Peptides against a protein of PDB entry 2AUS. Designs and how they scored, part 154

Target 1, 323 residues: chain A of PDB entry 2AUS
Amino acid sequence: ADIKREVIVKDDKAETNPKWGFPPDKRPIELHIQYGVINLDKPPGPTSHEVVAWIKRILNLEKAGHGGTLDPKVSGVLPVALERATRVVQALLPAGKEYVALMHLHGDVPEDKIRAVMKEFEGEIIQRPPLRSAVKRRLRTRKVYYIEILEIDGRDVLFRVGVEAGTYIRSLIHHIGLALGVGAHMAELRRTRSGPFKEDETLVTLHDLVDYYHFWKEDGIEEYIRKAIQPMEKAVEHLPKIWIKDSAVAAVAHGANLTVPGIVKLNAGIKKGDLVAIMTLKDELVALGKAMMSTQEMIERSKGIAVDVEKVFMPRDWYPKLW

## One batch from the design tools (peptide; made by RFdiffusion4, then SolubleMPNN)

Design b2_p20_3_s2 (from b2_p20_3, 11 letters changed)
Fold by OpenDDE base, seed 5:
Structure b2_p20_3_s2 (fold): chain B 323 residues (1-323), chain A 20 residues (1-20)
Amino acid sequence: as target 1 above (323 residues)
Amino acid sequence: ALGPLIREFLARSEALRARW
């Protein structure tokens, strides 16, 4: 998620009409909610699906979806995409995750050995999904990006871990315990990051949402509910982006594929087959799609399909038809 | 006694449970 992507400009003279669209910072509160994502602090106890159902009830929503399941006992960062933004969760599912975990060892191990063995789990690990996962239980490689030991107290090890999507921290702790020779289990787990969503001032509880919705509906105070909901564009910050001309926006919003002439600027390092976000020059999310060209091909070519548009988010009427 | 960061981490989890 933290890879700063270079921006390559193809058309440095491309302007945008300020009268068209609704930039993420300029949405009326009702529209902001319809295109919103909550950075929820999921409590331990409920399932991620129960929490989504409660958010729908609290905020009087027809649709919502989450950016990646947390087990019932796991707390912390659960992105919940609302209404018209619901399908933006597809951008969050493959995103890297961070956790803080408490591991309990089943025997005494010297601290130096704990530190040495845990460092060996940085990099590629082989995992089998748990029995309760909807994923076929095939062995698969996953990346552990980093392990940071926060505190060691006897048999209790508190650590931060950055991982590839679908890495099972419970399985990681089990394997660390085996490598230490004493065994271990996961005592507590909190997700501290899901792609662009982290523990920050945007993190809200279910109680905060109840109160903030009440302040809006009964007291006319929109400020709290507005701050509690992030624009859907937040959910794609970690994706490679392609920014398009105003004249291309309405076509893409109607489900047309993005062609090379519509591109104003793009991130470096796009490969064929990558999930990309198609953006306006005002950083509005138009659509998600599959790159049909590399960044280099999108620069060098004058024509052709750059992106196969898979999911449109932008309403068809925000930009005029200019074709 | 658990280390101070472990205690803080667990206390945060319990505070979220108690509210729910």
Scores: peptide ipSAE 0.537, ipTM 0.929, DockQ to the pose 0.860
Fold by OpenDDE base, seed 1:
Structure b2_p20_3_s2 (fold): chain B 323 residues (1-323), chain A 20 residues (1-20)
Amino acid sequence: as target 1 above (323 residues)
Amino acid sequence: ALGPLIREFLARSEALRARW
């Protein structure tokens, strides 16, 4: 998720009208909530769906959705997209995840052997989804990006793990235990990252949300609830971006595909078929879509469909119709 | 006694479990 993507400028003379749109930092509180994502610290116990239902109740919302299920017993980073931003979760589902896990070994193993064997689980692993998963129980490859052992105390191993979306840490721990020859189980699990959302100052509890909503509604203090909600643009920070002319914004906001002439600047390394974020020159999210061209094709071509627009977020009236 | 980082990790999980 921290891949700094190069920005290629196609039109260095492109200006933006400051009167059009609502940049993330200029949204009134009600509009900020309508286009918001909460970095929730999910407690262990409830389902991710129950927690989303509680957030809707606490904040008096009609719609919300989560950026990838955490099991009931799993705590930590659960992005919850609000209202008009609800569909931005589609950007977070394929994003990499980080966890801290406590593994309990069923026998004594020398620390050096634990370290050596756990390092062998970095890279590609074969997993079968659990019975409780909505995913078909077919064997599939997943990437373990890194394993960092934090502490070893006898049979208890605390470790950080970065993984591809839909890697099952419980299954990983089971296979580590088999490779160690003693067996193992997952004692505790916390998600510390989901794409651009991590354990930082933006992480809030359900209690924080209750208190912050009360301060806003009863005391007129919006500062806390404003800080507790991230702009929806945060949920697409890890995606490759395409920035468009003001004259192209309203057409894309009406559901038109992005054509090459509308592009001002774009990230390097876009491939055909990639999920991309279409942005204004004020870093407002217009839409998500599928790249129909590579970055190179978008530079070299004068015409054609650059992005097949799958989901519009921006209202149709934020920018004028210039067609 | 569990190592200090394991204790801190579990204490954080319990604090969240007790609050909701």
Scores: peptide ipSAE 0.540, ipTM 0.929, DockQ to the pose 0.872
Fold by OpenDDE base, seed 3:
Structure b2_p20_3_s2 (fold): chain B 323 residues (1-323), chain A 20 residues (1-20)
Amino acid sequence: as target 1 above (323 residues)
Amino acid sequence: ALGPLIREFLARSEALRARW
């Protein structure tokens, strides 16, 4: 999520009409909720599906979806996309994750040896998915981006870990315990990051949502519930982006593929097959799609399908039909 | 006694459990 992507401008004269669309900061509260994502602090105990059902009940919503399952016993960052934004969670599934984990060792190990062995688990690791995962139990490689030991107290090791999506921290801890020669288990786990969502001022509890919804519905105070819900555009901050002309927005909002003439600017390093976010010049999410060209091909070509549009988010009426 | 950061980490998890 922290990779700054270069922006290449194709049309430096492209303007946007300020009367069209609803930029993320200009949505009325009801519309903000309809296109919202909650950075939820999931409690330990409930499933991610139970927590989503509770949010739907608290906020009186028809639909919601989560940005990647946390096990019942796991707490922390669970992005929950609301209503019309529900399918934006597909952008968060491949995103990197960070956790804080408490590992309990089954024997005494010198602290220097703990530190040395845990550092060897930075980089590529081989994992087998657990029995309860919907994923086939084949061995697969995963990246551990970093391990930061926070505290060591005898047999208890608190550490921060950044990982590739679908890395199993329980399996990592098991392998660390084997490498230490004493064995280990995961005592507690918290997710501290899911792509662009982290432990910050946007992190809210289920209780915060109850209170903030009450303040809005009974007291007429919308500011708390407005701050508790992020715009859906937050859920795509880590994706490569393509910004399009106002004249192309309504076509894409109707489900048309993005063609090269509609592109104003784009991120560098897009490859064919990448998931990309199609944005307006006001940073509104129009759609997610699959890149059919590289960044270089989208610059050099005058025509052709740039993005195969997989999921539209923007309403069809926010921008006029100009074709 | 568990180290201070381990205690804080566990206390935060328990405070979230008690609210659910």
Scores: peptide ipSAE 0.532, ipTM 0.928, DockQ to the pose 0.851
Fold by OpenDDE base, seed 2:
Structure b2_p20_3_s2 (fold): chain B 323 residues (1-323), chain A 20 residues (1-20)
Amino acid sequence: as target 1 above (323 residues)
Amino acid sequence: ALGPLIREFLARSEALRARW
């Protein structure tokens, strides 16, 4: 999510009509909620599904979905997409994750040995999915991007870890314990990041949501609930983007594939097969789709299908039909 | 006594449990 992608401009004269669409920061409160994502601080105890069901009850919602399961005992960052935004969670499933973990060692180990062995677990690791996973229990590689030891106190090791999606921290700790020769287990785990969602001012509890909904419904104060809900566009910040002409927006909003003439600007480094976000010039999410061309092909070609549109988010009436 | 960062980390987890 921290990779700054270069923006290549294909049409420097393309303007957008300010009367069309609803930019993320200009949505009425009801529309903001319908296109919202909550950066939830999931408590330890409940399942991610129970927490989503509670949010639906608290906020009087028909639909919601989460950006990647946390185990019942795991706390922290759980993105919850609301109503019309519910399917944006598909963008968050493949995103990198960060955790803070407390590891308990089953024997005494010198601190220098703990530090040396944990550093060897940075990079590619071999994992077997746990028995409770819907994934076939085949050995697979996963990336550990970094391990940062925060504190060592005797047999207790607090560390931060950045990982590829679907890395099992419990399995990592088990393997670290084996490499140390004493064994280890995961005492506590918190997720501190899920793609663009992190521990920041946007992180809210289930209690905050109860209070903020009450302030809106009973006191007429929308400010708190507005700040507690992020626009759905936040959930695609980590994806490569393609920005399109106003004349192309309604067609894509009707489920038409994006063709090369509709492109105004795009991120560098798009490959064929990448998940991409199709955006308006006002940074509104129109759709998610599969890139059918590289960035270079989208620049060099005058025609053809650039993106196979998989999921539309924008209503078909926000922009006029210009074809 | 556990180190200060470990104590803070566990206290935050427990404060979230005690609310539910």
Scores: peptide ipSAE 0.529, ipTM 0.930, DockQ to the pose 0.823

Design b2_p20_3_s3 (from b2_p20_3, 9 letters changed)
Fold by OpenDDE base, seed 4:
Structure b2_p20_3_s3 (fold): chain B 323 residues (1-323), chain A 20 residues (1-20)
Amino acid sequence: as target 1 above (323 residues)
Amino acid sequence: SLGPLIQEFLARSERLREEF
């Protein structure tokens, strides 16, 4: 997820008006919440939907959505997109995930064999989704990006694992146990990363949110709740980006497709069909859309539809209509 | 006794469960 994408500049003379829009750091607190994402530390016990309903109650919100289901027993990083940002979660669904897992072995295995076998599970694995998954039960490949063994104590193995979206850690542990010849099960699981959201200073509990909301509403102290909510732009950091000129922003905010003449700069490696974030020159998220051209085609062509706009986030009035 | 990192990992899960 941390692959810095190269930025190709098409128009090096393009300027932005500082009076237009609301950059992520310049939003009034109410507007910041309307375009916010919480990096929630989901407790073990509740469903991801119950936790979203709690956040809506705590923060007095009409809408919220989560950046990918955690099972009830699974704790850790659950991005919760708020209000007008609710649909930004679609950017987080395909994002890579990291977990820390405790695996319990059903027999004694030499540590060297544990380490060797777990290393073989780095790369492509074949998985079948569990019955409880909304995903059709087809055999599919998933990438395990890395496995890092943190501790081995007899039959208990603590490890960090980076995986492609929709990799089932419970199934991975089951297959590791089979490969070890003794069997294994998942004792505990925590998600430590969901795309750009990780265990860092932005991770907050439900209790933190209660306290921080009270400090704002009762004491007039907005600082805590402001820090507890990330701008929606955080939720698209891992996507390829296209930055557009000020004169194109209002049209895209009205739902117009992005045409090639609107592009100021873009990430390298965009393919036709990729989900892309359309950004202002002030790094504000205008919309998500489907790339209709590659990066190379967007550079070489003078005209045409670059992005089919699927979801607008920016209000229509943040930038003037210049067409 | 479980290793120290396993103990810390489980203790963190329990704290989050008790808070909820």
Scores: peptide ipSAE 0.579, ipTM 0.944, DockQ to the pose 0.869
Fold by OpenDDE base, seed 3:
Structure b2_p20_3_s3 (fold): chain B 323 residues (1-323), chain A 20 residues (1-20)
Amino acid sequence: as target 1 above (323 residues)
Amino acid sequence: SLGPLIQEFLARSERLREEF
């Protein structure tokens, strides 16, 4: 997720009109909410769907969606996209995740052996999805990017783990317990990262949202609710980006595919079939789409469909029709 | 007694559960 992507400039003379659009930092509070994502600290107990329903009630919203299910008992980072931003959560589904987990061992194991065996689980692991998952129960490979042991106390092991999307930490802990020869179970689990969303100053509770909404509605204080909601553009920071001309924005906002002449700059390493974010020169999210060309093809070609536009976010009137 | 980081981790989960 933290790979700084090179930016290749195709048109170095392309300018943007400062009167068009609404950059993420310049949205009025109502518009900021309509295009917002909350970095929610999900409590243990409720489902991710119940928590989304409560956020809708607290903030008086018609629509919201979450950036990947946390089990009822799992706490921590749950991105919740609001109103017009609701479908931006699709960008977060393939994103890497981090967790802190408490593993309880079913027998005594020397600390040196715990450390050695857990290090062997860094890299490629074979998993079968649990019965409760909507995912077909076929064996699949998943990446464990890192395991950091935080504390060992007898049979209790606290660790941080970075994983590929759709890695089951409960299954990882079960396999670690088998490799240790004593068995193990997951005692507690917290998600500490979901792509660009992490444990930082943007993480807010359901209580924070209640209070911050009341400060806005009853006291006229917008500051707290404004800071508690991230712009939808935050949810696409980890994606490869394509920046487009002002003249192309309205067409894409109407659902037209992005053609090669509309491209000003783009990230290196885009492959055909990648999910990409189409951005304005003011870093506003216009749409998500599927790359129909590589970065190299988008540079070398003078014409053709660069991106198949799958989901528009930008309103149709933020930029003028210039076609 | 559980180690201090384990205690803090569990206490954080419990506070979030009680606030809900």
Scores: peptide ipSAE 0.578, ipTM 0.944, DockQ to the pose 0.864
Fold by OpenDDE base, seed 2:
Structure b2_p20_3_s3 (fold): chain B 323 residues (1-323), chain A 20 residues (1-20)
Amino acid sequence: as target 1 above (323 residues)
Amino acid sequence: SLGPLIQEFLARSERLREEF
């Protein structure tokens, strides 16, 4: 999902006032937390909801939400959006996922056959949601983007897999086991990616958050807690973006739809109906919305509604009302 | 013995479980 989106400039003379807004890298610590997302290393054992409830207690927060459920036994990348950023999780739900899985085979299979059969599961697969899913148990197609075998030891197969959102790795492993003729089960599962969030230097544990909050509150050291929390703009990196004039920001922050004259630059390949991020020229997230035009229509037209604004994030007072 | 990458993978899951 590192699709480098081309940026088309519509107004090359558009400037931004440095006195307005709060760029993601220049927020005071309290404001940074209010507009933050944690790249949490979820431990195996607790539910994703229990982990969110603990983060709220650790950081003394009123609201938080997660960027897509991990089962209790599943570890790894769980984006947790904080306070005013809580609703940004809607951008992460449709995002691609990566996992590392340990599959245990119920019989002996030659390594060449394991590799050949697992390669056939790249592409479109038919899945039925598990009984515990709130999703209707209808058969549905899902994409497996890639399978990378990391290690084979007898009946144990460690592999990396990139998948479309809502692909069930447990069901994939069950079908691989059936195709091998011996059966298989999922022994262990870790999520290594959720859209723009991956295993990197931003990944933190629940213990890290306890310690970093203590260093801030007791010792006055904000550096650790500042690094442990990403700006909410990180949670929209994978979306197509539209950058708007300073004069359009306050209107969108009040819930007005974005009109074509407000656009300064935009990503290529936006389609009507796409979820898009509306950004300032300082890369601040103003709102999420539904594209009402394609990129081409937003370039060619002089007027009309470009984006139907669904979720505002920016406070109404960060930019002046210029209308 | 399990392969070294499988061992590392399981050991990481266990550390995260014991810490919690």
Scores: peptide ipSAE 0.579, ipTM 0.945, DockQ to the pose 0.870
Fold by OpenDDE base, seed 1:
Structure b2_p20_3_s3 (fold): chain B 323 residues (1-323), chain A 20 residues (1-20)
Amino acid sequence: as target 1 above (323 residues)
Amino acid sequence: SLGPLIQEFLARSERLREEF
C-alpha cells in the first residue's frame, strides 16, 4: 500500500503565481515528452538497455534511462524516463518491487508444506548477488515484505512477492526449493510493480509506442502519446516531499540548496539522509536531494540547509529570480 | 494440464514475445 504520508503545513498563507511554471497537466506535448516517464511493459527476450535504445529510436529521443534493470527473460513494469527527466530513475532504484513468479519444484511436495515453508521466507533473508550483477558479490540482507501464493498445480507454484530493491527472486526460489528438500527453479518472472509504477492503464508495449508516435507525427493525433507518457512527477510519488515558496524555486533550479525559510509544507517522517523530492506549490518537481534535517528540525528551525540538492530537473527560467 | 492462473500467466508472456 502506498503509505500516504501526513502533510505538515508551515505557511498556510503561501500563494503561488499561476503564470509561473508548467504544472504536469498544462505541459505542451513536446514539453510533456521532455519531462516524461513511460510505464513500459518490457517483453521477455531483450535487455533493459536494448529496450531503452528502441524507445529512443521509436520516439526520436536523444536521451532516456530505465528505473531498474530487468533481466532479458523477465517481463513487465520497466519505467523509462525520457530526455530531461532521464535522471529521475534514481528515485526508482531504491523503491520496493513486486513480482509474479512461477516456481517449478524438482519433486513432489504436499501443498500444506509448500504454503508453510513459503510463509517462513517473509521477512529478512540473506542473499549473495549473482555473478552478472554490478553489485559487489557479498552476502547482504534483503526484506521480503509479503508472499502471496496465487496457484499451486502439482510441482508448479505461482506466487506474488513484494521485495526490497535488489532482492533476487531467482535466489529466493532456489532457497525455497532447498527448504522444501526437493530443489526448485524459476520458470517465469514478471515485475508487476516498481515503486509508483504498476500494472494499470498506464502500462504500454513497444508496439503501442510505435503506433502512438505514428498517430501523432503522421495524423496529428497527440492524445495517445500524451496518455502513454506519464509526467516525471509520478516517478517521485513514493518519496517524501517538501513544497517550497515561489521565491525559492528559481534558486533551487539554479542548484542552490534548499534553506528552511523556503519551506511551505512537508511530509512527516523525513529523516536526515533521506532522498526527498522538492516540489512547487503546483506539484512540479524542482529537484531531488538529500535531507540534511528531519521533518521536526525543519519545523522547529528558522534557518539552515534543509536539503542538499543533488539533481535539478526544473528549467532555470520557469520561475523568476527573486533574490 | 497447468492450473488456469499459471496458463494465463504464461500466455501473457508469450503474447509479449510475439509482439516483440
Scores: peptide ipSAE 0.578, ipTM 0.944, DockQ to the pose 0.886

